Peptides against a protein of PDB entry 4U39. Designs and how they scored, part 21

Target 1, 302 residues: chain A of PDB entry 4U39
Amino acid sequence: SIKVIGVGGGGNNAVNRMIENEVQGVEYIAVNTDAQALNLSKAEVKMQIGAKLTRGLGAGANPEVGKKAAEESKEQIEEALKGADMVFVTAGMGGGTGTGAAPVIAQIAKDLGALTVGVVTRPFTFEGRKRQLQAAGGISAMKEAVDTLIVIPNDRILEIVDKNTPMLEAFREADNVLRQGVQGISDLIATPGLINLDFADVKTIMSNKGSALMGIGIATGENRAAEAAKKAISSPLLEAAIDGAQGVLMNITGGTNLSLYEVQEAADIVASASDQDVNMIFGSVINENLKDEIVVTVIATG

## One batch from the design tools (peptide; aimed at target 1 S284)

Design b2_p13_8_s1 (made by RFdiffusion4, then SolubleMPNN; from b2_p13_8, 4 letters changed)
Fold by OpenDDE base, seed 5:
Structure b2_p13_8_s1 (fold): chain B 302 residues (1-302), chain A 13 residues (1-13)
Amino acid sequence: as target 1 above (302 residues)
Amino acid sequence: MPTNVKAYLLQKK
């Protein structure tokens, strides 16, 4: 089974966004120290952590409280994760619960033998230096606790949105990028397409790889496959070029009109931008909610 | 052996 765990406010917002977009074939778990915020989750499984420590009042933006809350609830987390083949841990870094609890939850998943993938955000620079420093500590702890850690630099989202985009919409776009990172991998395993991957294929690319970068490209029209692939490999979310990656995971998602030619064209573009010695795998997914759009997701590991 | 994208497509067929 595939489990997605949203940890704290940002992680739970991302999980809500996944549920609203009907991401299939995954079990959703919402984790928080704030009981009121947790009640607003759309996840089937809701877990309050650190009930003795916090009394459901949240972590007070302190990562050490988030950490201790997950440690207090270790047995409950183990029970909720039991039998998972793959675990996604999603969080907004820089807060209390997400920053502190996500590394502990990730380590529990890894110790249970699940392929453990972190999908996390770095805070915007405007959120201030304290959040950036807390996020850096949480990201460092996540790297040690996961097989692969995808880090979304929120400041790079500002390069792809309109300059007049309200701050609330910039956070919604960060939640959407977290959704795209999880869905871009989970759909390759859980959703039938033209080219299906198995869990063993994904495990080969993502097991013990450490940091990863994600690029996304969306296009329409006659050259949509080539344009989406070019946008993915040149994505502002890629803090480095993909040519230095040891592994590449590619998702090519389209509507019912997605052709094998378009899949091949997109894969050839990403392969040509990658190192010759790279271990590249790609899958193709059919999403009936996509009309004329192709979405290419590239995850560069190593 | 690094499985090139072409080799992966050929194995799934």
Scores: peptide ipSAE 0.011, ipTM 0.459, DockQ to the pose 0.165
OpenDDE base, seeds 1, 2, 3, 4: peptide ipSAE 0.005, 0.010, 0.000, 0.007; ipTM 0.417, 0.465, 0.406, 0.473

Design b2_p13_8_s2 (made by RFdiffusion4, then SolubleMPNN; from b2_p13_8, 6 letters changed)
Fold by OpenDDE base, seed 5:
Structure b2_p13_8_s2 (fold): chain B 302 residues (1-302), chain A 13 residues (1-13)
Amino acid sequence: as target 1 above (302 residues)
Amino acid sequence: MPSNVIAYLLMKR
């Protein structure tokens, strides 16, 4: 089974966005120290952590409180994650609960033998230096606790969105990029396509790989597959080029009109941008909600 | 009304 655990406010917003976009074949768990915020989750499983420590009043933007809250609730987290083959841990880094609890939850998932993937955001520079420093500490702790850590640099989202985009919409786009990172992997396993991957294929690319980079490309029209692939490998979300990666995971998602030729064309473009010795795997997904759009997601590991 | 931004920043605790 695949479980997605949203940790703190940012992680729970991402989980809500996944549920709203009908990401299939996964179980959703919302974790928070704030009981009022947790009640707003759309997840079937809602877990309040650190009830004794925080009394449901949240972590007060303190990562040490988030950490201790997860440690207090270790047994409850273990029972919620039990029997998962794969666990996605999603959080907005820089806060109290997400920054402190996400590494503890990731370690619990890994200790249970699940393939543990972190999908987290760095805060925007405008959120201030304190959040950036807290996020850096939380990202360092996540690297030690996961098999693969995808880090979304929120400042790079500002290169994709319009300059007039309201701050609230920039945060919604960060939640959407977290959704795309989880869905880009989970759909390869859980959603039928033209080329299906199994869990063993994904495990080979993502086990003990440390940091990963994610690129996303979306296009429409006659050359949509090639354009989406080119946008993915040149994505502003990639802090480096995909050359030098030890592993590449590619998802080609389209509507019911997605052709095998389009899948091949997109895969050839990503392969040509990767090293010759790279272990590249690619899958194709059919999403009936996509009309004329192709979405290419590239995850570079190693 | 607290700006939706303040609510979001409070929820990322």
Scores: peptide ipSAE 0.014, ipTM 0.406, DockQ to the pose 0.015
OpenDDE base, seeds 1, 2, 3, 4: peptide ipSAE 0.006, 0.005, 0.000, 0.005; ipTM 0.447, 0.414, 0.398, 0.435; seed 4 fails the geometry check

Design b2_p13_8_s3 (made by RFdiffusion4, then SolubleMPNN; from b2_p13_8, 4 letters changed)
Fold by OpenDDE base, seed 3:
Structure b2_p13_8_s3 (fold): chain B 302 residues (1-302), chain A 13 residues (1-13)
Amino acid sequence: as target 1 above (302 residues)
Amino acid sequence: MPSNVKAYLLQKK
């Protein structure tokens, strides 16, 4: 089974976005120290952590409170994650609950023997230096607790959105990028396509790899496969080129009109931009909601 | 051509 656990406000918003986009074949868990915020989750499983410590009033933007809250609730987290083959831990880093609890939850998942993937955001620079420093500490702790950590730099989202995009929409786009990171992997396992992957294939690329980068490309029209692939490998979310990656996981998602030729064309572009010795695995997914769009997601590990 | 596409195409023959 695949479980997605959203930790704190940003993680819970990402989980809500996954549910709204009908991400298939996953179980959703929402975790928070704020009981009022947790009640707004769409997740099937809602877990209040640190009820004794916080009384449901949240972590007060303190990562140490988030950490202690997860430690207090360890047995509940273990029971919720038990029997998962794969666990996605999603959070917005820089806050109290997400920053402090996500590494503890990730370690619990890993200790249970699940393939543990972190999908987290760095805060925007405008959220202030305190959040950036807290996020750096949380990301460091996440690296030790996961098999793979996908880090999304929120400031790079400002390069892919319109300059007039309201701050609230920039946060919604961060939630959407977290969704795309989880879905780009989970769909390869859970959703039928032209080329299916098994869990073992994904595990070879993601087990004990440490940090990962994600690129996304979306295109339409006659050259949509090539354009989507080129956008993915040149994505602002890729803080480095993919040519240094030891492993590449690629998702090619299209509508019912996705051709095997388009899948091959996109895969050949990503392969040509990667190292010759790269372990590349790619899958194709059919999503009826994409109509004429192709979405290419690239995850570079190592 | 990635190995899994080659394998897929070979299984369909």
Scores: peptide ipSAE 0.021, ipTM 0.604, DockQ to the pose 0.143
OpenDDE base, seeds 1, 2, 4, 5: peptide ipSAE 0.027, 0.021, 0.007, 0.022; ipTM 0.662, 0.593, 0.403, 0.642; seeds 1, 5 fail the geometry check

Design b2_p13_8_s4 (made by RFdiffusion4, then SolubleMPNN; from b2_p13_8, 4 letters changed)
Fold by OpenDDE base, seed 1:
Structure b2_p13_8_s4 (fold): chain B 302 residues (1-302), chain A 13 residues (1-13)
Amino acid sequence: as target 1 above (302 residues)
Amino acid sequence: MPTNVKAYLLQKR
């Protein structure tokens, strides 16, 4: 089974966005130290952590409280994650609960033998230096606790959205990018396409790889496959070129009109931008909600 | 088609 665990406010907002977009073949778990915020989750499984420590009042933006809350609730987390083949741990880094609890939860998933993937955001620069420093510590702890850690730099989302975009919509776009990172991987396993991957294929690319970068490209029209692939490899979310990656996981998602030629064209573009020795695996997904759009997701590992 | 691009590129050569 595939489980997605949202940790703290940002992780739970991302999980809500995944549920609203009907991401298939995954089980959703919401984790928080704030009981009122947790009640607003759309996830089927809702877990309050650190009930003795926090009394449901949250972590007070302190990562050490988030860490201790997950440690207090270790047995409950183990039972909720038991039998998962893959676990996505999603969080907004820089807060109390997400920053402190996500590494503990990731380690629990890894110790259970699940392929453990972190999908996390760095805070926007406008959230202040304290959040950036807390996020850096949490990202370091996540790297040790996961098989692969996808880090989304929120400041790069501002290069994709209009400059007049309200702050609330910039946070919603961060939640959407977290959704795209999880869905871009989970759909390769759970959703049929023209080229299906198994869990073993994904595991070869993601097992014990450490840091990863994600690029996303969306296009329409006659050259949509080539344009989506070019946008993915040049994505502002890629803090580095795909050149030098040890592994590449590629998702080509389209509607029922997605052709094998378009899948091939997109894969050839990403391969041409990658090292000759890269272990590149690609799958295709059919999403009936996509009319004339192609979505290319690239995850560079290593 | 092979799911691995390396295998795919080797089939084109």
Scores: peptide ipSAE 0.008, ipTM 0.438, DockQ to the pose 0.110
OpenDDE base, seeds 2, 3, 4, 5: peptide ipSAE 0.006, 0.005, 0.000, 0.000; ipTM 0.413, 0.422, 0.371, 0.425

## One batch from the design tools (peptide; aimed at target 1 A271 S272 M280 I281)

Design b2_p14_1 (made by RFdiffusion4)
Pose (drawn by RFdiffusion4):
Structure b2_p14_1 (pose): chain A 294 residues (1-190, 197-206, 209-302), chain P 14 residues (1-14)
Amino acid sequence: SIKVIGVGGGGNNAVNRMIENEVQGVEYIAVNTDAQALNLSKAEVKMQIGAKLTRGLGAGANPEVGKKAAEESKEQIEEALKGADMVFVTAGMGGGTGTGAAPVIAQIAKDLGALTVGVVTRPFTFEGRKRQLQAAGGISAMKEAVDTLIVIPNDRILEIVDKNTPMLEAFREADNVLRQGVQGISDLIALDFADVKTIMKGSALMGIGIATGENRAAEAAKKAISSPLLEAAIDGAQGVLMNITGGTNLSLYEVQEAADIVASASDQDVNMIFGSVINENLKDEIVVTVIATG
Amino acid sequence: MSVLQFHVGKKPLS
């Protein structure tokens, strides 16, 4: 019983993307103050929060509103989260609802005893000061409210995509990366949560590599461990979760080769949760998701 | 989706 909660617009897209990618084994909850944007969520459960406060008009990039909105819907949320063994709280930070409400929601989930993993994006630098400041204040709050907070620096999306990809696609990739963050774990729970719990505090950074071809598992792993999303050296990690995903042509040669690359770059005595998952919708593509904690 | 390999513990080295 693992629940992925998209909070605000940032999470709304990630949840959509996850659903679009048919990510299995999770119950999705899209939570928003913005009734209009919420009605776009492909989530079966659409929780409008702050209905009294925002009247479906959203938080206006005011985290305080997203918070008060979440606090207002404190009871509706717990109801939705009860029974969750694990709650992914996925949101965009810098907003109102995502920045405000996610900590409230993730904290509720944490109090509910669920393994609360918050997976959020820090706004692109270009989103400006307000976005940056609010997320920073928000990411700070997400840390206090989750067991593990995987923070995806959107600015690093721009290093990854072609220098000329339009902004719309840059935001879109942030959504996918958020989805890639949650799927990277949720695919490994579809297992004693104390395992993953022992891997889940402090902040967490993740990396992704995608490759195709003859030498792809290594290409993917190398790209994953060196990825711009992954800002710090993995040898600094106390725990590392590794997810290898490929087509039905995923060989153990490829799997271990990528595992060896991720492993050698991690501390020897590192605790590790490693999985490889077959995605029939993949052909020659292989995706390594690496999440380091410490 | 299906799991091909799963490991929990110290890191898997070949």

Design b2_p14_1_s1 (made by RFdiffusion4, then SolubleMPNN; from b2_p14_1, 5 letters changed)
Fold by OpenDDE base, seed 5:
Structure b2_p14_1_s1 (fold): chain B 302 residues (1-302), chain A 14 residues (1-14)
Amino acid sequence: as target 1 above (302 residues)
Amino acid sequence: MKILYFHVGKPPRS
């Protein structure tokens, strides 16, 4: 089974976005120290952590409180994660709960033997230096606790959106990028396709790989597959080139008119941008709502 | 939503 755990406000917003976009084949768990915020989750499973420590009033933007809250609730987290083959831990780093609790939750998942993938954001620079420093500490802790960590630098979202994009929309886009990171992987496993991927193959690419890079490309028109692939491998979300990546997960999502040729063309572009000995797994998703749009998600590991 | 998995072997690098 695949479980997605949203940790704290940002993680829970991402989980809500996943549910709203009907990401299939995953179980959703919302975790928070704030009981009121947790109540707004759309997840079926809602877990308040650190009830004794915080009394449901949240972590006060203190990562140490978030950490201790997860430690207090360890047994509950273990029970919620039990039997998962894969666990996505999603959080907005820089806050109290997400920053502190996500590494603890990730370690619990990993200790249970689940393939543990972190999908987290760095705060926007405008959220202030304190959040950036807290996020850096949380990301460092996440690296030790996960098999693969995808870090989304929110400031790079500002490079792909219009300059007049309201702050609220920038946060929504961050939630959407978190969704795309989770969905890009989960769709490869959870949805029966023309060719089923063995979870073992995903595990080989993602186990103990540390930091991963994620790129997203979207295009329409005649060359949409090639354009989307090129945008993905040159995505502002990539903090580095994928040329040294030993493992690549690629998701190609298109409408009902998505052709095998387009899938191959996109795969060729991504493979050519990767290591010569790259282990590439790719999936193709048909989403009838995309019409003429193609979305390529690339996750580079190793 | 139908996912079409294509196991394309390593595409020949052009």
Scores: peptide ipSAE 0.018, ipTM 0.560, DockQ to the pose 0.485
OpenDDE base, seeds 1, 2, 3, 4: peptide ipSAE 0.017, 0.014, 0.010, 0.008; ipTM 0.491, 0.503, 0.496, 0.468; seed 2 fails the geometry check

Design b2_p14_1_s2 (made by RFdiffusion4, then SolubleMPNN; from b2_p14_1, 5 letters changed)
Fold by OpenDDE base, seed 5:
Structure b2_p14_1_s2 (fold): chain B 302 residues (1-302), chain A 14 residues (1-14)
Amino acid sequence: as target 1 above (302 residues)
Amino acid sequence: MKILYFHVGKAPRS
């Protein structure tokens, strides 16, 4: 089974976005120290952590409170994660709960033997230096606790949205990018295909790989597959080129008109941008909601 | 929903 655990406000918003977008084949868990915020989660499983420590009032933007809250609730987290083959831990780094609790939760998942993937955001620069510093500490702790860590630099989201995008929409886009990171992987495993990927193959690419990069490309029109693939491999979300990656996961999602030629074209572009010895897994997904759009998600590991 | 997944070995497809 695949479990997605959203930790703190940002993680819970991402989980809500995943549920709203009908990300299939995963179980959703919302974790928070703030009971009121947790009540707004759409997740089936809602877990308040650190009830004794915080009294449901949240972590006060203190990562140490988030950490201690997860430690207080360790047994509950273990029970919620038990039997998962894969666990996605999603959080917005820089806050109290997400920053502190996500590494603890990730370690619990890893100790249970799950393939543990972190999908986290760095805060926007406008959120202030304190959040950036807290996020750096949380990301460092996540690296030690996960098999693969996807870090989304929120400031790079500003390069893919309109300059006039309201701050609230930028946060929504961050939640959407978190969704895309989880979905890009989970669809490869959880969605029944004509040819199923063995979870073992995904595990080989993602186990103990450390930091991963994610690129997303979206395009429409006659050359949409090539354009989407090119956008993905040159995505502002990529902090580096994918040419040095040991592993690549690629998801090519299109509407009902997605052709085999388009899939091949996109795959060839990503493969050509990757190392010659790269282990590449790619999936083609039909999503009727995309109509004429193609979405290419690339996750580069190692 | 139709899905096709491929595992590509170490050799690039291009």
Scores: peptide ipSAE 0.030, ipTM 0.569, DockQ to the pose 0.631
OpenDDE base, seeds 1, 2, 3, 4: peptide ipSAE 0.028, 0.024, 0.019, 0.015; ipTM 0.568, 0.649, 0.560, 0.462

Design b2_p14_1_s3 (made by RFdiffusion4, then SolubleMPNN; from b2_p14_1, 5 letters changed)
Fold by OpenDDE base, seed 1:
Structure b2_p14_1_s3 (fold): chain B 302 residues (1-302), chain A 14 residues (1-14)
Amino acid sequence: as target 1 above (302 residues)
Amino acid sequence: MKILFFHVGKAPRS
């Protein structure tokens, strides 16, 4: 089974966005130290951590409180994650609960033998230096606790949205990018394709790879597949080129009119931008809600 | 939803 665990406010917002977009074949778990915020989760499983430590009042933006809250609730986390083949741990880094608890939860998932993937955001620069420093510490701890860590730099989201985008919409776009990172991988496993990717193939590319980069490209019209692929490999979300990656996961999502030629053209573009010895896995997803749009998600590992 | 998966063991050499 695949489980998605949202940790703290940012992780829970991302999980809500995944549920609203009907991401299928995954179980959702919301984790928080704030009981009121946790009640707003759409997840089926809601877990309050550190109830003794925090009394449900949250972590006070302190990562050490988030860490201790997850440690207090270790047995409950183990029970909720038991039997998962894959665990996505999603969080907004820089806060108290997400920054402190996400590494602990990821380590629990890894110790249970699940393929453990972190999908986390760095805070926007406008959230202040304290959040950036807390996020850096949490990202370092996540790298040790996961098989693969996708880090989304929120400041790069400002390069893909309109300059007049309200701050609240920029946070919603961060939640959407987290959704795309999880869905781009989960759809490769959970949704029956013409060629079932063996979970073993995904595991080979993602196990013990450390930091990963994610690129997203969206296009419509003629050459939409090639344009979406080019946008994905040149995405502002990529902190580096994918040419040095040992592994690449590619998801090509389109409508019912997605052709095999478009899938091949997009895959060839991503392959040409990658190392000659790269292990590339690609899947194509038919989403009936996408009419003329193609979405390419690239995850580079290693 | 129909998904087509393609596994390419190695990227095609450019």
Scores: peptide ipSAE 0.018, ipTM 0.560, DockQ to the pose 0.611
OpenDDE base, seeds 2, 3, 4, 5: peptide ipSAE 0.009, 0.010, 0.008, 0.018; ipTM 0.498, 0.489, 0.483, 0.531

Design b2_p14_2 (made by RFdiffusion4)
Pose (drawn by RFdiffusion4):
Structure b2_p14_2 (pose): chain A 294 residues (1-190, 197-206, 209-302), chain P 14 residues (1-14)
Amino acid sequence: SIKVIGVGGGGNNAVNRMIENEVQGVEYIAVNTDAQALNLSKAEVKMQIGAKLTRGLGAGANPEVGKKAAEESKEQIEEALKGADMVFVTAGMGGGTGTGAAPVIAQIAKDLGALTVGVVTRPFTFEGRKRQLQAAGGISAMKEAVDTLIVIPNDRILEIVDKNTPMLEAFREADNVLRQGVQGISDLIALDFADVKTIMKGSALMGIGIATGENRAAEAAKKAISSPLLEAAIDGAQGVLMNITGGTNLSLYEVQEAADIVASASDQDVNMIFGSVINENLKDEIVVTVIATG
Amino acid sequence: HSVLSFYAGKNPFA
């Protein structure tokens, strides 16, 4: 019983993307103050929060509103979250709802005893000062409210995509990366949560590599451990979760080869949750998701 | 989706 909660617009897209990618084994909840944007969520559960406060008009990039909105819907949320063994709280930080509400929601989930993993994007630098400041204040609050907070620096999306990909695609990739963050874990729980719990505090950074071809598992792992999303050296990690995903042609040679690359870059006595998952919709593509905690 | 391999614990690699 793992629930992925998209909070605000940032999470709304990630949840959509997750659903679009048919990520299995999770119950999705899209939570928004913005009734219009919420009605775009492909989530079966659409929770409008702050209906009294925002009247479906959203939080206006005011985290305080997203917060008061979440506090207003404190009871509606717990009801939706009860029974969750694990709650992914996925949101865009810098907003109002995502920045405000996610901590409220993730804290509720944490109090509910669920393994609360918040997976959020820090706004692109270009989103400006308000976005940066609010997320920083927001990311700070997400840390206090989750067991593990995987923070995806959107600015690093721009290092990854072609220098000329339009902004729209840059935001879109942030959504996918958020989805890639949650799927990277949720695919490994579809298992004693104390395992993953022992891996879940402090902040967390993740990396992804995608590769195709003859030497792809290594190419993917190398790209994953070196990825711009992954800002710090993995040897600094106390715990590392590795996810290897490929087509039905995923061989153990490829799997271990990528595991060896991720392992050698990690500390030797590191705790590790490693999985490889077959995605029939993949052909020659292979995706290594690496999440380091420490 | 199916799991090909899974591990939890200390690092068994490299």

Design b2_p14_2_s1 (made by RFdiffusion4, then SolubleMPNN; from b2_p14_2, 7 letters changed)
Fold by OpenDDE base, seed 1:
Structure b2_p14_2_s1 (fold): chain B 302 residues (1-302), chain A 14 residues (1-14)
Amino acid sequence: as target 1 above (302 residues)
Amino acid sequence: MKLLYFHSGKNPFK
């Protein structure tokens, strides 16, 4: 089974966005130290951590409280994760609960033998230096606790949104990018397409790879596959070029009109931008909701 | 059609 765990406010917002977009073939778990915030989760499984420590009042933006809260609730986390083949741990880094608890939860998933993937955000620069420093510590701890850690730099989201985008909408876009990172991987396993991957292939590319970057491209029209692939490999979310990656995972998602030629064209573009010795896997997914759109997700590992 | 696994060196479309 595939489980997605949203940890703290940002992780729970991302999980809500995944549920709203009907991401298939995954089980959702919401984790928080704030009981009121946890009640707003759309996840079927809601877990309050550190109930004794925090009394449901949250972590007070302190990562050490988030860490201790997850440690207090270790047995409950283990039971919720038991039998998972793959676990996504999603969080906004820089807060108390997400920053402190996500590494602990990831380690529990890894110790249970699940392929453990972190999908996390760096805070926006406007959230202040304290959040950025806390996020750096949380990301370092996540890197040690996961097989692959996808880090999304929120400041790069500002390059892909309109300059007049309200702050609240910039956070919603961060939640959407987290969704795209999880869905871009989970759909390769859970959603049949023109080219299916098995879990063993995904595990080969993602197991013990450390940090990863994600690029996303969306296009329509006659050259939509090529345009989407070019946008993905040049995505502002890629802090580095994919040519240095040891592994590449590519998802090509389209409507029912997605052709094998379009899949081939997109895959050839990504392969040509990658190192010759790269282990690249790609899958194609059919999403009837995309109609004329193609979405290319590239995850570069190593 | 199953996996196009690019192992080292060959684009499976070439």
Scores: peptide ipSAE 0.013, ipTM 0.434, DockQ to the pose 0.176
OpenDDE base, seeds 2, 3, 4, 5: peptide ipSAE 0.006, 0.005, 0.006, 0.006; ipTM 0.402, 0.393, 0.421, 0.418; seed 2 fails the geometry check

Design b2_p14_2_s2 (made by RFdiffusion4, then SolubleMPNN; from b2_p14_2, 8 letters changed)
Fold by OpenDDE base, seed 5:
Structure b2_p14_2_s2 (fold): chain B 302 residues (1-302), chain A 14 residues (1-14)
Amino acid sequence: as target 1 above (302 residues)
Amino acid sequence: MKLLYYHSGKNPFK
């Protein structure tokens, strides 16, 4: 089974976005120290952590409180994650609960033998230096606790949105990028396509790889596959070129009109931009909600 | 179709 665990406010918002977009074949768990915020989750499983420590009043933007809250609730977290083959841990770094609890939850998932993937955001620079410093500590702790850590630099989202984009919409786009990171991997396993991956193939690329970068490309029209692939490998979300990656995971998602030729064309573009000795795997997914759109997601590891 | 796996410069389409 695949489980997605959203940790704290940002993680819960991302999980809500996944549920709203009908991401299939995954179980959703919402975790928070704030009981009122947790009640707003759309997840089937809702877990309040650190009930004794916080009394449901949240972590007060303190990562140490978030950490201790997850430690207090270790047995409940273990029970909720038990039997998962894969666990996605999603959080917005820089806060109290997400920053502190996500590494503890990730370690619990890894200790249970699940392939553990972190999908987290760095805060926007405008959220202030304190959040950036807290996020750096949380990302460092996540890196040690996961098999692969996808880090989304929120400041790079400002390069792909309009300059007049409201702050609330920039946060919604961060939640959407977290959704794309989880769905881009989970669909390769859970959703039938033209080219299916097994869980063992994903595990070979993602096990003990440390930090990863994600690129996304979307296109329509006659050259949509090539354009989407080119956008993915040049994505502002990629803080480095993919030519230095030891492993590449690629998802090519299209509608019912997605052709095998388009899949091949997109895969060849990403392979040509990668190192000669790269371990690259790719899958294709059919999403009936996509019309003339192709979405290419690239995850570079190593 | 099976997994297309690129390993060590081998293009699975070739």
Scores: peptide ipSAE 0.025, ipTM 0.490, DockQ to the pose 0.178
OpenDDE base, seeds 1, 2, 3, 4: peptide ipSAE 0.019, 0.021, 0.008, 0.023; ipTM 0.471, 0.469, 0.437, 0.473; seed 4 fails the geometry check

